# Peptides against a protein of PDB entry 6RO1: the designs that were tried, part 70

Target 1, 216 residues: chain A of PDB entry 6RO1
Amino acid sequence: LGKEIEEYIHKPKYCLPFLQPGRLVKVKNEGDDFGWGVVVNFSKKSNVKPNSGELDPLYVVEVLLRCSKESLKNSATEAAKPAKPDEKGEMQVVPVLVHLLSAISSVRLYIPKDLRPVDNRQSVLKSIQEVQKRFPDGIPLLDPIDDMGIQDQGLKKVIQKVEAFEHRMYSHPLHNDPNLETVYTLCEKKAQIAIDIKSAKRELKKARTVLQMDEL

## One batch from the design tools (peptide; made by RFdiffusion4, then SolubleMPNN)

Design b2_p16_8_s1 (from b2_p16_8, 11 letters changed)
Fold by OpenDDE base, seed 3:
Structure b2_p16_8_s1 (fold): chain B 216 residues (1-216), chain A 16 residues (1-16)
Amino acid sequence: as target 1 above (216 residues)
Amino acid sequence: ELDEIFEEAKKAAEEA
């Protein structure tokens, strides 16, 4: 379910309209989780597939990401790596393929016009940290249906299954914490729903064999 | 369709 939603939102057809400068996005590359970064710009690159002769365009997004200082020394030849949890790191503009976007936020930040100075890039990290403090349960996500306008019936079925699963989880006596319902605006409810979906999917992945997730 | 989406998104991102 969470991975299935990611398979929709990272498609250029759906995400390109939301890659405005300052948009918060989450970047993952294989085993490397960069966490939340900020969109700077995006571009289209011509890619010639060697086997078809067809031009398959690659969409590249430049994202301000917190990178390890060790990985930056060889940045001309080596891919940037995320900062270690104990490391301060450095904010760098990293070109990433659009399919590496694991989440897109409803939040858009103001960014400095000149990102060449280190201090200007590090100011964006402070802004991300301020957003994270304001959203202790997690940074609010774009709704794939309501905000992103995705009309795919497969996604609608995934969302319905998620909502039905959440309703069942919240109907269980152990998750009736009355304090969760009273404080949240519709946006915070959507954010909490998205987080609870992600936690529930992690629990479902732990509790159910891989075979039962493909049938749902 | 994807080229149109890209161009519209690019224009909107430059105006934003």
Scores: peptide ipSAE 0.461, ipTM 0.914, DockQ to the pose 0.802
Fold by OpenDDE base, seed 1:
Structure b2_p16_8_s1 (fold): chain B 216 residues (1-216), chain A 16 residues (1-16)
Amino acid sequence: as target 1 above (216 residues)
Amino acid sequence: ELDEIFEEAKKAAEEA
């Protein structure tokens, strides 16, 4: 469900109108989660498809991201790496392909005009951290239908299923039941007993087979 | 279509 929404929002057709300077975006590249960064600008790069020779433009967004200091030393050849959890890191402008945007926020920040000074970049990190403190349940996202104007019927069906599931979950009598922990514990015990019975039946069958071989 | 979206978005982003 969440991943299916990501497959729409990261498409240039939908996200480009929302990549204004200061827009909060979340960046992920394979195993690297950079978390929340801030859009600086975007550009179109000419690209040639390797198999068809067809011109397929790549959309690149420059995002101010919290990077490890180790990755910045070899900046000419190595991809930027996210800051380690216990590392302070450094805010760096990183060019990323638009499809690496895993989320787009409704929030826009003011950014300094000159991002060359480290202090200006680090000031933006303080602003991101302030937004995160104001939204303990997570930074608010753009609505893919109401804000982004995505008309795709597949997406609408996904959202309707999510909303219907959430509504059923929150309307379920057990959601506010103080005995919910007891119900879960009973379900887990029942599942464990079912596994134990299945194991014991297998051992009993093996033991009977061995006893029958000793009686022959 | 994407070229138009890009140019409009680029213009809007520079004016923002």
Scores: peptide ipSAE 0.477, ipTM 0.919, DockQ to the pose 0.691
Fold by OpenDDE base, seed 5:
Structure b2_p16_8_s1 (fold): chain B 216 residues (1-216), chain A 16 residues (1-16)
Amino acid sequence: as target 1 above (216 residues)
Amino acid sequence: ELDEIFEEAKKAAEEA
């Protein structure tokens, strides 16, 4: 279900209109979870498919991500690595293929015009952390249907199944089956995340009105 | 279609 939604959201057709500077996005590359970063820009790269010789354009998004300091010193390995949980890390602008975006937030941050200074990049990390503090249940996601305008019937069926499953979970009396605790902790976290995304979207709409008033 | 979406998104991102 969550992965099936991700397979729609990361497609260039759907996500490109939402990759404005300052957009919060979540980046995952195989085993490397970078967590939340901020979009700087995006570009189209010419690519030739190695097996067909067909021109296949690659969409690359430059994302400000928290990287390990160790990966930055080893310039011989072209791939930035995510900062460890216990590590401070360093914010770096990382070129990311658009299909590696695992989530897109409704939140957009102001970013410094010059991201060359380390302090300017680290200021964005403080802004991400402040957003995370305001949203303890998780950073609010774009709605794939209502916000992103995805009309795909496959996605609509996935969303309907999620909603029907959530409704069934709320309507089933808590039978004391001990195997439910692991599924319930994940589903209460998801349902709490969904309620908290709705409350957080309302609070963000209120807070964005306040932040727009302080920037005027 | 993707080229149009890209150009429109790029323009919108530069104006934003």
Scores: peptide ipSAE 0.479, ipTM 0.921, DockQ to the pose 0.708
Fold by OpenDDE base, seed 4:
Structure b2_p16_8_s1 (fold): chain B 216 residues (1-216), chain A 16 residues (1-16)
Amino acid sequence: as target 1 above (216 residues)
Amino acid sequence: ELDEIFEEAKKAAEEA
C-alpha cells in the first residue's frame, strides 16, 4: 500500500511541480535510507536507452542529505552513504534520480543561497531537526490527490483499498475483546522482539566485519 | 506533456 503510493508520487510527471528549492523529501536508494533531505534544484539529463537508441530523459534532483563522512572520502567513485545512527554525519548536496524520492513533504524550508560552506549546509540539518520536533508523528506529506493533483484511477483504487482496510480493522469486533489488552501486549512484545532481532543481526554483522578484518 | 511539466516546474521553482 505505502509502496504502491510511492510508485505514483516518484514519477516525474507528478513530482516535478513540487521540487521547489527547500522542499522536504525522503530519499531511499536500495538499502540506503537517507531519511529527510531538502531539495536544492532539479535538472533534465539526456539519456539514450541502450536497447532502442531512444532518448529517455533522466530527471535528477539535487538533494541536501545527511551523509556519512566515510563515504564522502571516495565521493568521486562511490555513491554517498547515509550517516550512521551514532554518527553526526555531514550534509551534502547529492544528485539523485527522481524515482528515488520515497516521500514528498508539504513543508518547504528556507535554504541558504550558498551551500558551499559546511556551516550553511549544517544549518539546514538543524532546520530539518526542528521540523521533526514539531511533527512527532512524522513530517507531513503532500496529499497525492489533493495537493499533487494525481488523477490516476489506479492510485484512487489503492487509496480506497487502504481506507476500506483501515475501516475494517477499526470496526473489527476485537475492539471489545477482553483479550485486547493481551493482544496489544503481544503485539508490543512482537515488535520489541523484531527490534531485538534486528539489533542482534546488526551486532552479528559488526562482529563478522571485525572478524573479517582480523583475518586479513 | 512531460517536457511542458518540466519547463513549467523549472520556471515555478526559479520564481519561488
Scores: peptide ipSAE 0.478, ipTM 0.918, DockQ to the pose 0.784

Design b2_p16_8_s2 (from b2_p16_8, 9 letters changed)
Fold by OpenDDE base, seed 3:
Structure b2_p16_8_s2 (fold): chain B 216 residues (1-216), chain A 16 residues (1-16)
Amino acid sequence: as target 1 above (216 residues)
Amino acid sequence: ELEKIYEEALKAAEAA
């Protein structure tokens, strides 16, 4: 359900009005979680898909992100990588496709006008860390309906399902079970085993199909 | 059908 909400909020038609300079956003690119960064600006790029003749507008947001120092040395040819948990990293302005925004905060920071000096970029990291300290339960998100004005009935149904799930989760008899962590871990293991069994059955079916095709 | 079950299970796991 959370990912289904993300699929709405990262759409340019919904999120672009909220991508003002200083807006806190989360950036994820595949396995790379940059965490919270700050919007610097955004631009519209024309992507010509060679096969459709249709110009799908790509939107690129420049986001100040905490990057690994190693990735910055190769930044001319390689994509920036997130700083490791134990690494200080360095704040860099990274061009990010808008669909890689996993969250948009209601919080908007003041940013220095000149982000070329490292000290100015690092000051923004201190500001992010200060916001994180003020919100121990997490940085507040924009409400998709109330703040972002998304009227999509699909999203409303997803939110209703999330709320109903949360209500069931918190009202569940196991919620106050002292063994909840153990039960949860066992349920996760059971779910993983069920996935592995399905995967193994699929590979066995593929192997049998290939063998049948080689015998035909 | 299995792909639908996987997508539904993935959606259910992503929705949880």
Scores: peptide ipSAE 0.000, ipTM 0.336, DockQ to the pose 0.020; fails the geometry check
Fold by OpenDDE base, seed 1:
Structure b2_p16_8_s2 (fold): chain B 216 residues (1-216), chain A 16 residues (1-16)
Amino acid sequence: as target 1 above (216 residues)
Amino acid sequence: ELEKIYEEALKAAEAA
């Protein structure tokens, strides 16, 4: 459901009006989670689709992200990598395709006018960390309907399902159970065992089908 | 029943 919401919010037609300098955004590229960064600027690049000749505009947002120090050394040819959890990292301005924005915050930060000095970039990381401390349950997101004005009926149905699920979760008697984590872990283990049994049954069925073909 | 709710929750959270 959250991934389905992401598929709406990262569309340029919805998110571009909210990509102002200082906007907090979360960036994820495949396996690389950069976490929260800050929008510096965005640009529209004209691209031509190779097969249709149609103009498909690419939207690139420059985002100040916490990168590994190793990514700084190889910056000429390699994509920036996120800082390790234990690493301080360095804040860098990274060009990001708009579809790689996994979340957009309602929060906007003040950013220094000159981001060339390392200290100015690192000051923004301190500001992000301060916002994270103020919001222990997570940095507040833009509302896709109320803030972003998304009228898509598919999204509205997804949100209604999320809200109905959250209501059921919070109203459940186990929600305040001190053993909830233990029960949850047992449910996850049971779910994994059920997947493994289903896989093993599929493999057994394939093996039997092969044996039947060798006996014919 | 609880296990179904958690499985639906996990599926909804993964699908979500």
Scores: peptide ipSAE 0.007, ipTM 0.376, DockQ to the pose 0.017; fails the geometry check
Fold by OpenDDE base, seed 4:
Structure b2_p16_8_s2 (fold): chain B 216 residues (1-216), chain A 16 residues (1-16)
Amino acid sequence: as target 1 above (216 residues)
Amino acid sequence: ELEKIYEEALKAAEAA
């Protein structure tokens, strides 16, 4: 469900109006989670699809992200990597394809006019950390309907399902159970056992099908 | 049958 919402939000037709300088955004590239960064600039690149000759515009957003210092040494040939949890990292301006934005915040920061000095880039990290301290439950997101004006009926149905799921979760009698963590751990174990039983049954069915094919 | 099991597993993974 959350991923389905992301698939709407990262579409250029919806997110481009909100990619102003200073906007907080989350960036995720496959396994690389950069967390929260700040929009610096936006550009439209002309791209031609190799198979159709159709102009498919690529949208690139320059985002100030916390990067590993190791990855920056090879920045000319290798994609920047997120800073390790134990690493200070360095704030760098990284060109990001718009579809790699996993979230867009309602929060906008003031950014320095010149981001070439390291100190100016690191000042933005301090500002992000200050925002995170102000929002212990997480940095506020743009509402896809109310803030972003997305009218897609598919998204509305996804949101309604999320709200209905959350309502059921929070209304569940176990939600306030002092043993909730223990119950969750037991439920996860039970779910894993159920997966293992289903896998074993599938393997047994495959083995029987092979044996039946040898008898045919 | 296998396709239905895959689709249900995919739906369960997307709903989680």
Scores: peptide ipSAE 0.000, ipTM 0.337, DockQ to the pose 0.018
Fold by OpenDDE base, seed 2:
Structure b2_p16_8_s2 (fold): chain B 216 residues (1-216), chain A 16 residues (1-16)
Amino acid sequence: as target 1 above (216 residues)
Amino acid sequence: ELEKIYEEALKAAEAA
């Protein structure tokens, strides 16, 4: 459900109008969770798909992200990595493919005109942290229907299922259980294990397909 | 029951 919503909101046809300078966005690349960053700009790159010859436009958004200091030293050769939880990190402008945006906020920040000075970039981190402090339940998201104007019936059905699920969850007798957080954490762990098992099964299937192609 | 609700939500989130 949350991932299905993400699959809609990160589509260029929906999100591009909202990728203005100062927009708060979450960036996740595989295992690398950068958390909340700030849009600086976006660009459209023409990409030719090597197998189809079709021009598939790639959209790249430059996002100020909290990066590890280790990754910044190697930034000429290696992809930026997120700062460790206990690390201060450094805010850096990172080119991000639009499909790596996991969330888009209704909040826009003021961005310094010159982001070359470290102090100007770090001032943006302070602004993000101040927004997070003002929203203890999480930074407010753009509504995909009301704010983003997404008319897709699939998304509407997903949202209705989320709302119905939340209503059932809050009406459940265990909602008042003082161990709810512990049960939730156990459910999340069990879910992650189920995802990892599915991933491992997919990789095993791919490996078998490659072996079958090498035997042909 | 919460586990089942979260498993169903996660299955819905994974199947989705």
Scores: peptide ipSAE 0.006, ipTM 0.348, DockQ to the pose 0.016

Design b2_p16_8_s3 (from b2_p16_8, 9 letters changed)
Fold by OpenDDE base, seed 3:
Structure b2_p16_8_s3 (fold): chain B 216 residues (1-216), chain A 16 residues (1-16)
Amino acid sequence: as target 1 above (216 residues)
Amino acid sequence: ELEKIEEEALKKAKEA
């Protein structure tokens, strides 16, 4: 279910309208989790016409990501690596294929016009950290239906299954965490629901083999 | 359709 939603949101048809400068996005590349970064820009990599039956056009998103300083020494030839948990790291503009976006936030930050100075890039990290402090349960996500306008019936069915699962999970006495009610507008509640969906889906995926999720 | 989405998205990104 969570992976299925991710397969929709990273499609260019759906995500490109939301890849404005300053948009918070989460980037994962294979085993490397960069966490939250900030969109700088995007560009089309291939001019493949959609009518040829060929693969969807590839898009590259330039994202400010917290990178390991060690990986930056060979940055001309090697892919950037995420900063270690104990490392400060350095914010770098990294070209990322659009399908590596694992999440898109409703939050958009102001970014410096010139990102060449290290201090300007590091100021963006401070802004991300401030947003993370404001949202202890996680950075708000775009709703794929209400915010992104995805009309796909397959996605709607996935969301309905997730909502039904969440309703069952929240109706279970163990997950009445009373702290969720107080501060969130309807949009923040939806964003928290989307985060909880993603968390619950990760836990469900850990607890149940893929076969049991198709029967839900 | 995708080309129009791209053009509109690029336009919005430049206006931002």
Scores: peptide ipSAE 0.303, ipTM 0.872, DockQ to the pose 0.798
Fold by OpenDDE base, seed 1:
Structure b2_p16_8_s3 (fold): chain B 216 residues (1-216), chain A 16 residues (1-16)
Amino acid sequence: as target 1 above (216 residues)
Amino acid sequence: ELEKIEEEALKKAKEA
């Protein structure tokens, strides 16, 4: 469900109007989660490879991201890597393809006009951390319908399913049950037993097939 | 359509 929403929000036709300087965005590239960064600017990449049937223009967003200091030393050829856990890291302006934006916040920050000085970039990290402290349950997202104006019926159906699921979850008597943890543990054990039974049946079937071949 | 969105978005981004 969350991933299905991401497939809509990162489309240029929906997100470009919200990629103003200072917009908080979350960036993921394959296994690399950069977390929350700040939009600096965006540009159209004109190099449409003529032979890729992708007629859609690519957009590059310059995002101020917390990067590993190790990845920056070799930066001429290597992609920036996210800061490790417990690493201070360094804020760097990283060119990111628009489809790598996993979330867009309703929050906009003021950014320094000159991001060349390290201190100016690090000041933005302090601002991000302050926003995160103000929102312990997570940085607020743009609403894809109400804020972003996405009219796609597929998205509306996804959202309706999420809302219905959340409503059912919070209205369920077990939600406030002190034994909820025990119920989850029992459900996990039941699921594991079902997997083990399926595996054992498969092994028995293989063993019987081998025994039948030895008797022939 | 997308080009108009881009142009308007770029304009807004410069004014911000």
Scores: peptide ipSAE 0.300, ipTM 0.872, DockQ to the pose 0.845
Fold by OpenDDE base, seed 5:
Order: structure tokens, then C-alpha cells, then sequence
Structure b2_p16_8_s3 (fold): chain B 216 residues (1-216), chain A 16 residues (1-16)
């Protein structure tokens, strides 16, 4: 389900309008999770339309990512590796294929115009960490329907299945508990609190997106 | 369609 949503979000026709400089994106490459990085720019890799009308053009996004220092010492031909959890790492501009974007945030950061100095790149890491502190439940995602405008019926069905599955996960453990009424009122309160937290997070997202544009 | 999206996105990215 989460992977199926990701398959829509990382499609160029949907994500390119949101790949502005400073956009927070999550990058995964196979077993390598880079976590959250910041978009610097994007470009088309080839002007050659694939002769087979089914293949989307390849786009490369330059993303500022926290990389291991070990991977930076290896030849310019080796792919950067994510920093270890215990490692400070170093922020590097890494060319990433668009399909490796696992998530796109509603948050857009200010980035230095010159990312050649190490200090300018590391300042962006501090900004990411500050955003993470402001969002303890995770960095806000773009809504694929409301924010990204995806009209695909397949995605709508996936979202409906996720919502139905979440509703079933909340309803299914309660069928065997003898305190069903107290747990239903607590689960309705918790579901209402989760809806209210999700609504308050959306309102806080709207308010903070406006405030971060004024404070950054 | 995608080419237009790309051009508009590149334009917005340069204006930003």
C-alpha cells in the first residue's frame, strides 16, 4: 500500500511541478536509505524520447543528501552511501533518478545560492534537523490528491484501501476485548484525536508553510 | 503533456 502510493508520487508527470529548489524529499536507493534531503535542481537525462511510447523520460534530481565520509573518498564513479546513524556524515549534492524519491514533503526550505562551501551544505542539514524537531511525528508529506492533483483512479482505490485497512486495524482487535464499549469510546476518541491531530497537522502545515515563507 | 509539465516546472524552478 505505501509502496503503491510511492509508485504514483515518483512519476515525473506528478512530481516535477514540486521539485523546486529547497523542497524536502526522501531518497532511497535499493538498500540505501538516505532519509530526508533537499532538492537543488532537476534536469532531463536524455532528450531522446524512448522509441517505446510506454517509458517515461529519465529525469535526474540533484538532491543535497547526508552521505558517509567513506563514500566520498572513493572514486567519483562510486555511488554515494548514506551516513551511518552514529556518523555525522557530510552533506553532498547527489544526482538521483526521480523514481528513487520515496516521499515528497510539503515543506520547502531556503537553501544557500552557493552550495560549493561545506559550511553552506552543512547549514542545510541543520535546517532539516530543525524541521524534524518541529514535526516529531514525521515531516509533513504532500497529499497526492489534494496537493499534487493526482486524478488516477488506481491511486484513489489504493488510498481507500489504506483507509479501510486502517479502519479495520482499529476495529479488528476490539472484537475480542470484553470491554468493547470503553475501548470503542477510547478508540473513537483516539480516532477523533488522530483525525484532529491530522487536521491540526494540516492546519499547522498550512500555517507553518505560510510562516516559514515569512521567517525564511 | 509531460514536456509541457517539464518546461513549466523548469520555469518555476528558475523563478524560485
Amino acid sequence: as target 1 above (216 residues)
Amino acid sequence: ELEKIEEEALKKAKEA
Scores: peptide ipSAE 0.303, ipTM 0.877, DockQ to the pose 0.768
Fold by OpenDDE base, seed 4:
Structure b2_p16_8_s3 (fold): chain B 216 residues (1-216), chain A 16 residues (1-16)
Amino acid sequence: as target 1 above (216 residues)
Amino acid sequence: ELEKIEEEALKKAKEA
């Protein structure tokens, strides 16, 4: 379901209007989750004419991402890697293919005009962290229908299936099956554990951010 | 259509 929505939102015809400088986007490359970054610009990589029956034009988005310093040493030959959980990392402008955008936020940040200085790039990380602090449940997403204007019937059917599933999940009287209570308790426990893990990760991140501020 | 979207998006990105 979430992946099915991603298959729509990363299509150039839908996302390009929202790839303005400062737009928050989430980048994933295979097993590498960079998390939230900021759009710097985009460009067309291939001059493939849309009407040629050839593959859709490729777009490259330059995204300011938090990268591992270790991966940047070999940046001439190796793809940037996301910063480790224990690492401060460094904000770098990384060219990514548009289909690697896993989410697009409604939030747009102001970015420095010159991103060559490290301090200017790191200031954007501070801004992202402030946004994340303001949105503890997650950075707000663009609505694919209302904000992005996606009229695709396939997406509408996916959303309807999600809503129908949610409705069925909530309308099923959990009352009579002791196994359902166990599954629900396990699901609630799993959800609570996921919240607690997110909270603990946030507290650990806050504690590390405070420790990093005290070491400066 | 996509070309128009690209042009409009690039225009908006420059105005931003």
Scores: peptide ipSAE 0.301, ipTM 0.873, DockQ to the pose 0.714

Design b2_p16_8_s4 (from b2_p16_8, 10 letters changed)
Fold by OpenDDE base, seed 2:
Structure b2_p16_8_s4 (fold): chain B 216 residues (1-216), chain A 16 residues (1-16)
Amino acid sequence: as target 1 above (216 residues)
Amino acid sequence: DLDKIYEEALKAAKEA
């Protein structure tokens, strides 16, 4: 279900309106989890599909991500790698295909106008870490229905299944289903997403309040 | 439709 929701939210038609500078997003590229980064900008790139010759536009988002310093020493041609957990890393602006966005937060941060200085980029990491401290249960997500306006019936059914499953998990001890691990992994991801959606709705009120309080 | 969304999103991102 988390993956199913992800398949909706990372579509350009849904996420582009929310890729404002300073928007918190999660980036995953194959096995590489960059965690939370901050949107800098986005652009449309012309792409020609090699098999059809059809113009298929690629949407690229520049995201400030915590990268390994080792990956930065290697030439501009190598893909950035996420910083190791024990590594401080360095915040870098990384061009990311929009479909690699695994989550979009309701939180939007102020970003320095000039991200060329390392100190300016690292200041954004401090801001992300401060947000993470304020949200110990996780950074609040955009609600795909209420915030992103996704009307797809497939998504609504997924969310309803998540909510119904959460309700059933709390009302019926599904403790004995041998498929609990697969269902629970799906449903923990789903329930975590529905909890993340419900918590995000509650925290969106708090996050707007917290962001308003930091502007005061 | 997507081009419109893109242009509107770009405009919104510049104003934000």
Scores: peptide ipSAE 0.483, ipTM 0.919, DockQ to the pose 0.692
Fold by OpenDDE base, seed 4:
Structure b2_p16_8_s4 (fold): chain B 216 residues (1-216), chain A 16 residues (1-16)
Amino acid sequence: as target 1 above (216 residues)
Amino acid sequence: DLDKIYEEALKAAKEA
């Protein structure tokens, strides 16, 4: 369910107005979780879809992220990697495709004008950590409906299902069940399967759209 | 403006 909300939030038509410098965002890329970073800027890149010749604009957001020092040595050729749990890491400005934003916070930070000095970048990490201390239950998210103005009925239905699920979960006698962890794991697996089915259906729909364009 | 409130609160806590 959370991932279904992410599928709306990371769409440029919804998130771009909120990608101001200083906005807190979460970045995930192919299992690499960078956690919370700070938006520096964003840019629109013209991209031509290889099969249709259609202009598909790519949106790249530069995000200040905590990266492993090892990955920075190869930054010219390799994608940055998140800092290891036991590693301090280093804050780096990383170009990120907008669809890799997993969350957008209501919190916006002041950032130094010059992020070239390491100390200025590390000062932003201290600010993120201070926000995290103030929000022990997690950094507050933008509300997709109230803050982001998303009118999509599909999202509204997802949110209603999330709320109903949460209500049922918290009201369920299973809160005291010693098998609760197993039930949660099964629910997470079921949710992941539902996401995978939706992803596969989207890919199938894209493939059909490409096939229909080749038949024209 | 939640952004300003949080920024001001963060500033105040750094000065505190």
Scores: peptide ipSAE 0.015, ipTM 0.512, DockQ to the pose 0.052
Fold by OpenDDE base, seed 3:
Structure b2_p16_8_s4 (fold): chain B 216 residues (1-216), chain A 16 residues (1-16)
Amino acid sequence: as target 1 above (216 residues)
Amino acid sequence: DLDKIYEEALKAAKEA
């Protein structure tokens, strides 16, 4: 269910209107989880190979991400890698395909006009960390239906299943299912996504209030 | 229409 929601929100037709400068987004590339980063800009790239029919345009978003210092030395030829948990890392502007966005926040930060200085990029990391401190249950997400305006019946059915499952988890003691851990992990992921969506709606109201606070 | 969505999103992003 969470993965099914991600398959909707990372589509250009849905996410492009929300990729304003300063928008918080989560980036995952295969096994690499960069966590939360900040949108700088986006662009359409025509993949015009002259001899193949109309190739679907690629949408690239430049995102400030916390990267390992080791991966930056070869950044001209190698893909950036996420900072290790014990590493400070360095904030870098990384070009990311839009389909690699795993989540989009309701939170939008102010970013420095010039991101070339390291100190300006690192200041954005401090801002992300401050947002994370203000949201101990997780950074608020955009609601796919209410905020992003996704009308797809498949998504509505997914959300209804998540809500029904969340309701059943709270109303029915699933205590007697021997596959409880697998069901609970799936249920906790789904319930956490539904809670993250509901929390995102509540926290969107709070985040609008928090973003009006002079210290963000 | 993805092209219209893209152009509108670019305009909105520049104004924001």
Scores: peptide ipSAE 0.460, ipTM 0.915, DockQ to the pose 0.750
Fold by OpenDDE base, seed 1:
Structure b2_p16_8_s4 (fold): chain B 216 residues (1-216), chain A 16 residues (1-16)
Amino acid sequence: as target 1 above (216 residues)
Amino acid sequence: DLDKIYEEALKAAKEA
């Protein structure tokens, strides 16, 4: 459900109006989670689709992200990597394809006019951290319908399902149960056992098929 | 000042 919402919000037709300088955005590239960063600017690049020859515009957003110091040394050839949890890291302006935005916040920050000094970039990190402290349950997101104006019926149905699920979860007697963590752990273990049984059955079926071929 | 940052964010969101 959350991933299905992401597939709408990262589309340029919906998110571009909200990519103003200072907007908080979350960036994720495959296995690399940069967490929350700040939009500096965006640009439209002309691209030609390799298969159709059609002009497909690429949108690149420059985002101030917390990067590992190691990735900065190799910045000429290698993609920036997120800072390790125990690393201080360094805030860097990274060009990001718009579809790599996993979340867009309602919050905007003031950005220093000159981001060349390290101290100015690090001041923005302090501001992000202060916002995170004020929102312990997570940085507030733009509403896809009310804020972003997305009219897609598929998205509306997804949101309705999320709301209905949340309502059921909070209304469930176990919500305030001190054993809730134990129940979730047992459910996860049960789900893993079911996957393992399914895998083992597939392997057993393959092994039996091989044995039958050796007997023929 | 986060309050100024938030207020400007809200203002810019309303103007957009």
Scores: peptide ipSAE 0.017, ipTM 0.548, DockQ to the pose 0.078

